Peptides against a protein of PDB entry 5T59. Designs and how they scored, part 49

Target 1, 112 residues: chain A of PDB entry 5T59
Amino acid sequence: TTPTMQSTSLLTEHLGYPPISLVDDIINAVNEIMYKCTNAMEKYLMQRNIIGKKDFSDEIKIGTAKLESLLENSVDKNFDKLELYVLRNILSIPSDLLEENRFRLLHHEKLV
Target 2, 90 residues: chain B of PDB entry 5T59
Amino acid sequence: EHIRFQRLVQVCNKALEESIRKLQSWEKIHECFPNYGQTREGIENLTVCQQQVIKLWSNLSRVEFDAIFHERSIEEKLNQLDDLINKARS

## One batch from the design tools (peptide; made by RFdiffusion4, then SolubleMPNN)

Design b2_p14_3_s1 (from b2_p14_3, 5 letters changed)
Fold by OpenDDE base, seed 2:
Structure b2_p14_3_s1 (fold): chain B 112 residues (1-112), chain C 90 residues (1-90), chain A 14 residues (1-14)
Amino acid sequence: as target 1 above (112 residues)
Amino acid sequence: as target 2 above (90 residues)
Amino acid sequence: SEWEEIEKELEEKK
């Protein structure tokens, strides 16, 4: 189930920021890390592109691009899962707390 | 009692581990460099490269994610959330 | 188990 507007509002009030903001930070970070890794790999190999007087620069560029694509796809897939998991199971308000009789708990505890 | 932050750390680690899994495969790496990897020196370079990338991935992710968690005060906030939920259910 | 459920859900959607 997707988070309700009510739960999002309550969590935003509790956290001081929307729940999705945390996920965005995580995803942005891993994307940055991903490209740093692939860039480092390419640079390392390009510094070692000549073996036995044969230039492997083209193969290295193509190969690293393939690995980058592979990693990118894997990151996208796994962190999509992470996003759903976090928003559903971690940054979530149980339904019993969203009921009218208990709605005041989270809100009241913050205000008092 | 406090479970949400632990779960957050676990799921982050899981996502990171699964994401890098394919790069941990020597076969997949070698397939991307078929001719380069047929040379002794090429194999050596690829081996070192693979190890370095995996280490870089691990180190950067640890540092950056910890920074995010700190900046967002997420451990404290999740612990508080757990407490509120537990209190409501009591 | 929760992770597995998410995996299953995503597999069904895509």
Scores: peptide ipSAE 0.290, ipTM 0.938, DockQ to the pose 0.764
Fold by OpenDDE base, seed 5:
Structure b2_p14_3_s1 (fold): chain B 112 residues (1-112), chain C 90 residues (1-90), chain A 14 residues (1-14)
Amino acid sequence: as target 1 above (112 residues)
Amino acid sequence: as target 2 above (90 residues)
Amino acid sequence: SEWEEIEKELEEKK
């Protein structure tokens, strides 16, 4: 199930930021890390592009690009699952707390 | 009992682990460099590169995710959320 | 695996 506006509002008040913001930070971070890793790989191999009398620069560029694509696809898939799990199971409010009287509990506790 | 932050850490770790799995495959690495990897020196370079990338992935992820969790005070907030939920159910 | 458990839980929440 998708998080309700009610739960989002309550969590935003509790967290001080929307729940999605945490997920965004995580995803942005892993994407940055991903490109740092692939860049480092390319740079490392390009410094070692000549073996004997043969220049492997073109193969290295193509190969690292392929690996980058593989990593991108895997990151996208797994962190999409992460996003769904976090928003549904971690940054969520059980339905029993969304009842009329208990809905006010979270809000009340914040104000007190 | 506090459970949400632990779950957050767990799911982050699993996502990171599954994401890097393909790069942990020597066969997949070698397939991307078919001619380069036919040389002794090339194999050595690829081996070192693979190991370093995996380590870099792990180290950077740890540092960056911890920073995010700290900036967002997420452990404290999730613990509080657990407490509120438990209290409401009591 | 832990990941499988996460996936299972995710499916249950759908």
Scores: peptide ipSAE 0.268, ipTM 0.936, DockQ to the pose 0.190
Fold by OpenDDE base, seed 1:
Structure b2_p14_3_s1 (fold): chain B 112 residues (1-112), chain C 90 residues (1-90), chain A 14 residues (1-14)
Amino acid sequence: as target 1 above (112 residues)
Amino acid sequence: as target 2 above (90 residues)
Amino acid sequence: SEWEEIEKELEEKK
């Protein structure tokens, strides 16, 4: 079930912003955090790239790239779930309130 | 009676937890560094790195998500939404 | 339960 235009409008009025904006903020934040984490990992290991007489720089770069990809896929998957859940179950208006008289109540509360 | 904000926090935590789950696997980490991880020093470095990344993930997400929730006043707004819905049903 | 339902839905779309 997809949120209706009516519910989106009502929620936008209530929140002061579209519901999707909150989700976008969350997703943008986690993406930033993700790359900070992977970058930190790469930097840490690259500072420790030589063990004995062997240079593992290439392996470290490849390995961290693999982990980054793994994390990206997982983030995308799980935060897609989050988006759907938030929009359907949290930032939602029950169907019984999507009637004219119910709409008026919500508008009335805003004006008071 | 206020349930929506609690659900938001829960689902955020769930998404974060599931996203980092594979990085919590030592086997998965080691597989990405097969030769580096064959050395004692390499194993030690990877162990520390794994722990630090997980902690960084947790700390940054907490700080950033709390900031978003505050900036969007989402707890207050969701509580108000719960109240409005309950009031309308009474 | 609700989370599981979302998971199921997304898996079916793949």
Scores: peptide ipSAE 0.279, ipTM 0.937, DockQ to the pose 0.765
Fold by OpenDDE base, seed 4:
Order: sequence, then C-alpha cells, then structure tokens
Structure b2_p14_3_s1 (fold): chain B 112 residues (1-112), chain C 90 residues (1-90), chain A 14 residues (1-14)
Amino acid sequence: as target 1 above (112 residues)
Amino acid sequence: as target 2 above (90 residues)
Amino acid sequence: SEWEEIEKELEEKK
C-alpha cells in the first residue's frame, strides 16, 4: 500500500514539510557521505601507489571505481527500503484517524 | 508510548549497516586490487584504508543524520504524532 | 519485522 493523499496532506501540515522531504534529506546525505568515503580511499591509496618500483596508480583508480559502484548499488537498495519503511510505518496515519471525526481532531489540535 | 522516532533511528542504522557491509569484506576489497594486494605493503595499505573508510562512514553518517533530525525537529514531531494517535484511540 | 516484510516485497518486485 502507498500513502494516501490525505495522509500526506495531514502529515505535511503537522511536520511543516512533506514527509518525502525528510527521506530526500537522508538520501542526499548518505550519497554525499558515500562519495566522500570513496574519494578518501582513492586519495589514501594514490599516496601509496608505488611499491617495489611498481606504479599501481591505474589499478588503484580502477579498483576504487569498482568499490564505489559496489557501494552505490548497496546504498540504492537499502535506502529504497528505508524510504518505503519510513513512509509506510513511521510517517503514516492510521486509517481510523483519517475518518472525518478524527481528521477534525488533528486540525483542532493544531489550532489550539 | 513513543515508538516512531525510535523506529526511524533503527531503520537508518540498519540501512547504513547493510550499505557498508560489502566494504567490510576483505575478500571484496582484495578482489578490486588483485596485484596491489599481492604485496605486503599493499595489503597493509588496504587494511588501513578499509578501516578508515568504515570509521569515516560511521562518523559522518552519525553527524549528518543527527543534523537532519534536528533541523526537521523529527523527534518532537513523531512524538506528537504518537500522542495524537494514542489520544484518538483512547 | 516490518523491515523484513519490506525486503520481501522489494525482492518480489525484482
């Protein structure tokens, strides 16, 4: 099941922002962190690219790129799960509260 | 009583943990650097690098996610949501 | 858990 338009509207009013905005912030943050990590890894290894008179720069670049791809795929999968979980189980309104009487209560609480 | 924020923290930690899991595998790391990892120095460098990346991942995620939660006042908002739901059901 | 259910659902969609 997907969140209803009504629940989204109510939550937006309650939060001051759409529920998806929180998820977007989280995903954007982890993506930034991901690239910082892979960049740090590449730089660290590139500073240590010569061993026994052999230059491993090309291998390091290729290897770090592979790890980046691996991490990207994992991040995408797991944070897709996170998004779905958050929107369904955390930032959600039970159906009984979406009834007319309960809807009024939510508005009343905000106004009082 | 208040459960939603706890769930948010838990699911964030779960997603972060699962995302970094493959980088915690030495086999996966070594596979990406087959010749470099055949040298003693290379192995040492990769080991340190792996540890540093994992620490960086953990530290940055903690700081950034806490900042997001604060900026969005999500703990307070989720607690309020829990209270509203509980009140409505009472 | 709810997380496991999400995993199962997403796996089925693949």
Scores: peptide ipSAE 0.286, ipTM 0.937, DockQ to the pose 0.736

Design b2_p14_3_s2 (from b2_p14_3, 5 letters changed)
Fold by OpenDDE base, seed 4:
Structure b2_p14_3_s2 (fold): chain B 112 residues (1-112), chain C 90 residues (1-90), chain A 14 residues (1-14)
Amino acid sequence: as target 1 above (112 residues)
Amino acid sequence: as target 2 above (90 residues)
Amino acid sequence: SEWEEIEKELEKEK
């Protein structure tokens, strides 16, 4: 099941922002972190690219690119799960609270 | 009583843990550097690099996610949501 | 677990 428009509206009012915005912040952050990590790895190895009079620069660049791709795929997969979980199980309103009487209660609590 | 924020923290940690899992595999690391990893120095460099990346991943994610949670006041908001739900069901 | 359930749901959607 997907979040209803009503629940999204109520949560947006409660949070001060749409629920998806939190997920977006998290995903954007992890993507930034991911590239910082891969960049750090490449730089570290490129500073150590010559061993036994052999230059491994090309191999390092290719290898780090492969690891970056691997990490990207994993991040995408796992944070898609996170998004679904957060929106369904955390930032969600039970159906009984979506009834008219409960809806009024939520608004009342905000106004008081 | 308050469960939603705890769940958020848990799922974030889970996603982070699973995302970095393959980089924790020495076999995967070595596979990407087949010739470099055949040298003693290369192995040493890769080992240190792997450890540093994992630490960087952990530290940065902690700092950034905590900042997001603070900026969004998500703990307070989720606690309030829990309270509203519990109150409505009482 | 709840996480495992989400994994199952996502697998079905693929």
Scores: peptide ipSAE 0.183, ipTM 0.931, DockQ to the pose 0.860
Fold by OpenDDE base, seed 5:
Structure b2_p14_3_s2 (fold): chain B 112 residues (1-112), chain C 90 residues (1-90), chain A 14 residues (1-14)
Amino acid sequence: as target 1 above (112 residues)
Amino acid sequence: as target 2 above (90 residues)
Amino acid sequence: SEWEEIEKELEKEK
């Protein structure tokens, strides 16, 4: 279930930022890390591209690209699940607190 | 009592673990370098490379995620949220 | 376990 606008507003007030911003930070970070890893792998192997009398540069470039694609697909899948879980179960307001009386209480507590 | 931040850390770790799982497979690594991996020296290089990438993945993730959590004060905010919810239900 | 609970929740949400 998608979070309600009311829940988002309350959490934004509480956090000082929209809940989605945290998820965005996490996803952006892992994407950056992913490409740093694949780049490091390519660079490492390219420094060792010649074995005997054979140059494996082309194979290394193709192979690294394949691994990058595998990692990209896995990151996308697993962090999509993460996003859903975080927004639904962690950065969420229980329905009982979204009722009028509970809503007022939460707002009041923030102001006190 | 405080459960939300713990769950955040857990789900982050799970996502990171599952994301890197395929790179932990030697067979998958070797398949990407079929001729290079036919040489002794190539196998050695791939082995070291695989280990280093996995370590780099783990270390960078730890540092960057901790920085995000600190910048967003998320542990404190989630603990406060837990407290508010528990108080409202009492 | 707590991990199993998380996995179950993630599976339901997908």
Scores: peptide ipSAE 0.150, ipTM 0.931, DockQ to the pose 0.212
Fold by OpenDDE base, seed 3:
Structure b2_p14_3_s2 (fold): chain B 112 residues (1-112), chain C 90 residues (1-90), chain A 14 residues (1-14)
Amino acid sequence: as target 1 above (112 residues)
Amino acid sequence: as target 2 above (90 residues)
Amino acid sequence: SEWEEIEKELEKEK
């Protein structure tokens, strides 16, 4: 379920930032890490591109690109799931506490 | 009592693990380098490369995610959230 | 376990 406006507001007040900001940080980080990994792989193999007087540079470039694409797809899929899970189940307020009386209590406790 | 931060860590680890899973397959790696991988040296290089990438993935993710969690004070905030919820239900 | 619960929830969100 999509978080409600009330939930987002309360959590933003509590966290000091919107819940989505945490997810954005995580996703940005993993994307950076992903490209660092693939770059490292390409660099490593390109330093070892000649075997038996045969140059495998082209194959290495193509191969690493394929692996990068594979990793990109997997990262996208799994961290989309992560985003949904975090926003729905971790950075969330139970529906029963979003009722009028419960909502006031949470808000009051934050202000006091 | 406090469960949300633990779940955050777990789901992050799960996402990271699943993301790198296919690179842990030697077959997948070898398929991308069919001729290079037919040489002895090529196999050796690919083996080392695979291991290093996986290690780099793990190390970088740990460092970066911990930094994010710290900067966002997320453990404290999630614990407080758990406490607030539990108190409201008492 | 909580881990198993997470896996189940993630599966549902596919």
Scores: peptide ipSAE 0.147, ipTM 0.931, DockQ to the pose 0.198
Fold by OpenDDE base, seed 1:
Structure b2_p14_3_s2 (fold): chain B 112 residues (1-112), chain C 90 residues (1-90), chain A 14 residues (1-14)
Amino acid sequence: as target 1 above (112 residues)
Amino acid sequence: as target 2 above (90 residues)
Amino acid sequence: SEWEEIEKELEKEK
């Protein structure tokens, strides 16, 4: 079940921004964090790429890329769940408040 | 009586926790570096790296998410929403 | 349990 247009409008009025904007901020943040983490990992290991007389640079690059992909997939999966949950269960208006008289109450509170 | 913000924090933590779960597996890490991880020094480096990444993930997410919540005033707004809903039902 | 419910909902959306 997708949130109704009515609930979105009411929540936008209440929040001062569309509910999806909060989710977008969260997702953008975690994506940035994700790449910072994988970059840090690669940099750390690349500074330690030589063990004995062997250079493991290529293996490190491939390995960190694999981990990045793994993390990307996991982030996408879990934050899709987050988005769904937030929009349906947190930033939502109960159906009993989606009537004209209830709408008026919400608008009235804004004007007071 | 205020429940929505608590739920938001909980679901954020859950998503973050589940997202990093694979990287918490030493086996998964080692599999990505099969030859590097056959050396003592390589294992030591990977161990430190894994720990640091997990800590970085946790620290950055806490700071950034708190900043978002503050900028969006989401705790206050969700509390107000709870209050409005409860009042309307009374 | 709650997370599992979310997973079910997500699966239905696909």
Scores: peptide ipSAE 0.176, ipTM 0.931, DockQ to the pose 0.733

Design b2_p14_3_s3 (from b2_p14_3, 7 letters changed)
Fold by OpenDDE base, seed 4:
Structure b2_p14_3_s3 (fold): chain B 112 residues (1-112), chain C 90 residues (1-90), chain A 14 residues (1-14)
Amino acid sequence: as target 1 above (112 residues)
Amino acid sequence: as target 2 above (90 residues)
Amino acid sequence: DEWKKIEEELEKLK
């Protein structure tokens, strides 16, 4: 099930930011890392593009692009799972705490 | 007692590991460079490149994710959340 | 396997 608006509001109050913001930071970071890795790979191989008087530049560019796509797909798949898990199981409030009396407790703790 | 932050670290690590898994396959790499990989020097270069990428992936992810966790104070916040939940259930 | 466990939990939550 999708997190409720109530849960999101309470967690935002607790965290100081919306739960999704943490996930966004993580996803943005891994995307940046991903492209740094693929760029490094391309640069490394392009510096070694000539072997036996043959220029493999075109093959290197195509090959690194394929690997980049492969990595992109894998990152998307696995971090979609991460997002679901984090928002539903980690940054979540149990239903028993989503009652009026429990809301008071959370607010009370903040004000103390 | 405190479980949520541990879970966060675990799921992050697993997502990172699974994401890089296919790049750890020599077969996958070689098929992307079929002619280049038929040369001795090409194989050597690809081998080094593969190792460097995996290392870079691991190192950068560690540094960046730790920075995020620190900036968001997520360990403290998740521990507090655990405590609140446990207190409410007591 | 922790990832498998997470996947199983995800399925339960859907």
Scores: peptide ipSAE 0.473, ipTM 0.944, DockQ to the pose 0.205
Fold by OpenDDE base, seed 1:
Structure b2_p14_3_s3 (fold): chain B 112 residues (1-112), chain C 90 residues (1-90), chain A 14 residues (1-14)
Amino acid sequence: as target 1 above (112 residues)
Amino acid sequence: as target 2 above (90 residues)
Amino acid sequence: DEWKKIEEELEKLK
């Protein structure tokens, strides 16, 4: 199941930021890296677009675009899994800690 | 005893690995450049390109993810969370 | 293998 509002609030207090913010940072980073990789690939091949007096520029552009799309789909799929796993299994509070006395324990640690 | 940060690192590594898996296939790369890849020089260029992209992917992700983990102090925070949970259950 | 384990855990959490 999805994290509760209580869990999110407690974790936000503990972390100093909402749990989703960490995931957002990770996803934003991998997206940036992804486009840097595909851009580098295109640039590398476009510098080598002529072979045997034949210009392969169009094929290179189409091919790199296909690979970019492939990578985009894979990144989306796998990092969606990552997001779910992190939020539900790593940045989570067990149900037994979602009681009044357990909440106090977490708050107490913050105040100490 | 501390398990959450280890899991975070593991899931990040696996997500990165699975995301780049398709680009590790030479057949998949070659299919995108059917005529270019029929030339000797084209094959050489694609080979180097594939290797460089995979290395760039690995290096950039390591640097950027480590920076995020540091900026968010996530190892410390997750260790503290583990400790709190274990303490509450004792 | 490790990823498979994570995927299984994800399914349990759904």
Scores: peptide ipSAE 0.469, ipTM 0.944, DockQ to the pose 0.203
Fold by OpenDDE base, seed 5:
Structure b2_p14_3_s3 (fold): chain B 112 residues (1-112), chain C 90 residues (1-90), chain A 14 residues (1-14)
Amino acid sequence: as target 1 above (112 residues)
Amino acid sequence: as target 2 above (90 residues)
Amino acid sequence: DEWKKIEEELEKLK
């Protein structure tokens, strides 16, 4: 099930930001880290591209690109799972607290 | 009592771990460099490179995720959420 | 395995 608008509003009030913003920060961070890692790998190997009398520059570029694609696919898959879990199970309000009497209680607690 | 922040940390760690798992495979690394990896020096370079990337992945993710959690005050907010839920159910 | 546990929970939530 998808989080309700009411749940999102209440959590936004509590957090000071929409729940999705946290997930966006996490995903943006890991994507940045991913490309830093692949870039570092390419640079490291390109500094060591000649062995004996053979230049492996082309093979290194193709190989690092393949590994980048592999990592991209894994990041997408696993952090999609993370997003669903966080929004549905961590940043969530139980249904019993979304009832009218409990809803008023949440507002009261925030004001006290 | 407080469970949500612990779960957040756990799911982040597992997502990071599973994402880097395939790069931990020497076979997958080597197959991307079939001729380079046929040389002694090439194997040595690939080995060091693999280790460095994995370490960089781990270190950068730790620093960046901790910064996010701090900026969002997420531990405090999730603990408060747990407390509110527990209080409402008491 | 914690990841398996999370995956199982995800399936229940869908």
Scores: peptide ipSAE 0.477, ipTM 0.944, DockQ to the pose 0.203
Fold by OpenDDE base, seed 2:
Structure b2_p14_3_s3 (fold): chain B 112 residues (1-112), chain C 90 residues (1-90), chain A 14 residues (1-14)
Amino acid sequence: as target 1 above (112 residues)
Amino acid sequence: as target 2 above (90 residues)
Amino acid sequence: DEWKKIEEELEKLK
């Protein structure tokens, strides 16, 4: 099940920020890291683009682009799973805390 | 008693590990550089490059994710959440 | 492994 508006509001109050903000930070970070890695790879190989008398610059550019795509796809796949898991299982409020009799617990603890 | 932060760390680590898995395959690397990888020097360069990228991935992710967790105070907040849930269920 | 466990939990939460 997807998080409810009520759950999101309560968690936002508890965290001091919306739950999605944490996920956004994580995803933004891994994307930045990903491109730093691929850029480093390209630069390293381009500094070693000539072997003997042959220039492999074009092959290196194409090859690194392919690897970047592979990594991009894998990051997207796995961190989509991460997002779902975090929002649904970690940053979640069980139904028993959302019931009328217990709904005030989070608010009470926050205000007291 | 406190389980949510542990799970967060675990899911982050696994997502990172699974994401880099394909780059850990020498076969995948070599396939992207078919002619370059037919030279001795090319193989050596690719080998070093692969190792460096994997290390960079690991090091950067550790530093950046720890920074995020600290900035968001997520361990404390998740522990508090666990406590609230446990209290409600007791 | 842990990732498999996470995937199983994801399925339960759908």
Scores: peptide ipSAE 0.465, ipTM 0.944, DockQ to the pose 0.189

Design b2_p14_3_s4 (from b2_p14_3, 4 letters changed)
Fold by OpenDDE base, seed 4:
Structure b2_p14_3_s4 (fold): chain B 112 residues (1-112), chain C 90 residues (1-90), chain A 14 residues (1-14)
Amino acid sequence: as target 1 above (112 residues)
Amino acid sequence: as target 2 above (90 residues)
Amino acid sequence: DEWEEIEKELEEEK
């Protein structure tokens, strides 16, 4: 069920960009958001690193790094699923429209 | 009639929700800060931090994804795609 | 559920 070259070409013409470009934008955005979140967490805790005259800076750095790694793994897995779903079920051309007569129709509709 | 854009929004939300699920676990958070979380102030700080991160995640994703959808005109394009498919099958 | 189907496919590939 991998997207065909024909469907990619037709969708690229329709969208004005390759279908994968949308997915790339989404993935790039979530990665940026992810690091903003983990950075904010670290900064917040580092401003509160001393409790009862004890400095927890090292523990905070290690802990936030662990959470960052956990989030990275989860983002990677779930957005791999998203990519596959989008390309198969959203940005896809049904097989019945991948026939010669239907290809002409789609192209004609755009030109009209 | 128009289904593809709705699916896109749904799958984006699903991926975002599943991605942040581990950070929603207090137990998981506490495990990363075992000594810090043994103090009253530490627990309070971690609680606030957890809530803020989850909110930040939600807010930023909404803003950024909406911007992407707008820049790519994806709702319009997907609606047009639905229409083309439906027309071809008529 | 289409999402579940994707999950199964990815699990099988690994």
Scores: peptide ipSAE 0.207, ipTM 0.933, DockQ to the pose 0.851; fails the geometry check
Fold by OpenDDE base, seed 2:
Structure b2_p14_3_s4 (fold): chain B 112 residues (1-112), chain C 90 residues (1-90), chain A 14 residues (1-14)
Amino acid sequence: as target 1 above (112 residues)
Amino acid sequence: as target 2 above (90 residues)
Amino acid sequence: DEWEEIEKELEEEK
């Protein structure tokens, strides 16, 4: 289920930022890390592109691109799961606290 | 009592572990370099490369995620959220 | 567990 506007507002007030911002930071970070890893891999192998008298540069470029794609797909899949999990189970307010009376109490506690 | 931050750390680790799983497969690595991997030296290079990438992935993710958690004060905020919820239910 | 549930839900959304 999608978080309500009410829960988002309350969490934003509590956190000082929208809940999705944390997820965005995480996703941006892992994407950056991912490309750093793939770039490092390519550079490492390209520095070792010649074995004997044969140049494997083309194969290395293609191979690293394939691995990058595999990693990219896996990152996308798993961090989509992470996003959903975080927003549902971590950065969430139980429904019973979103009821009228409980909502007032939560809001009051925040402001006090 | 405080469970949300622990869950955040766990799910982050899970996502990171699952994401790098395919690169941990030697078969997957070798398939991408079929001719290069037929040479002794190529195999050695690929082995080292694989190990280094996995280590880099682990180290960078730890440092960057911890930085995010700190910048967002997420442990404190999640603990407070747990406390508020528990108080409301008492 | 919760992760498995998320996996199931995402699969259903596809």
Scores: peptide ipSAE 0.220, ipTM 0.934, DockQ to the pose 0.872; fails the geometry check
Fold by OpenDDE base, seed 5:
Structure b2_p14_3_s4 (fold): chain B 112 residues (1-112), chain C 90 residues (1-90), chain A 14 residues (1-14)
Amino acid sequence: as target 1 above (112 residues)
Amino acid sequence: as target 2 above (90 residues)
Amino acid sequence: DEWEEIEKELEEEK
């Protein structure tokens, strides 16, 4: 289930930032890494684009673009799973601690 | 006792591993370069390229994710969260 | 497995 507003508020106070911010950092990082990898691949092959008397530049550009798309789709799929897992199972507060008495305890612990 | 940070590391590794899995397939790579891969030199270049990309993926992700975890103090915060939960249930 | 559970949930949403 989706995290409650109360859970988000408590975690934000505890973390010093909203839980989603961590996920955003991770996703932004992997996207950057992804394009660095595909760019490196294209550059490497383009430096080796001529074999014998044939120029494979066009094929290399098309091929690397296809691989980029493949990787992009996979990253999107798997890090969507990661986001759900992190927000539901890691950056979460058990329901028993969201009850009135437990909520007071968390507030008290923060002040002490 | 402290389980949340371990889970975070595990799920990050899982997502990274599954994301790069398609690029680990030689067949898929070769299909993208059908004529280039018909030459000896082309096969050699693609092989090296595949290995380098996978290594780059692994190294960059390790460095960047560690930096994020440090900047967000997430290990400490998750350990504290575990402690709070355990204390409340005791 | 928690990951498999998430996969199942995502498949149901799509």
Scores: peptide ipSAE 0.210, ipTM 0.933, DockQ to the pose 0.795
Fold by OpenDDE base, seed 3:
Structure b2_p14_3_s4 (fold): chain B 112 residues (1-112), chain C 90 residues (1-90), chain A 14 residues (1-14)
Amino acid sequence: as target 1 above (112 residues)
Amino acid sequence: as target 2 above (90 residues)
Amino acid sequence: DEWEEIEKELEEEK
């Protein structure tokens, strides 16, 4: 389930970077995107904050903050799961190939 | 034969889709703006805003994730990994 | 649970 040091080393050698680095890039990207989206939403509505003679600025600020929180929580949960899935099922080496004979073969092929 | 990169793309899409799902709910949006959403103009603004945010989410994620995948050469590397594993088992 | 469904779906699409 959890990647072994051996698996990590082999994958790092193959990829040219640790497997976790890819996940970090993805998570950092989605976080940036998330805040861009919520910021855009707030700005859009704040430019339309007055309807008739009523100013809805306070409600807009509170509402967008609530939506941001909802999105943030969802992103955190789903991309934590993504991290686990990627490291377990994508950036992984089958256990049978981590045996001595198979390990040497895989390592040799990567170096040649 | 090559399955890992496809899985990566799929799981990324799923994570993105599930993350934005709540914002796709009009009810959730409206609940956050109860008085604003009682006005005709407010409803119109919220509708457009919702659509734009979802579109922005989709577009930005596509561009950024593709850039990451390219910079990390992940498709090639995952295909090679599949090949190595298959060869070892042959 | 939720991700089990995702994993299953991914397997089906492969």
Scores: peptide ipSAE 0.211, ipTM 0.933, DockQ to the pose 0.071; fails the geometry check

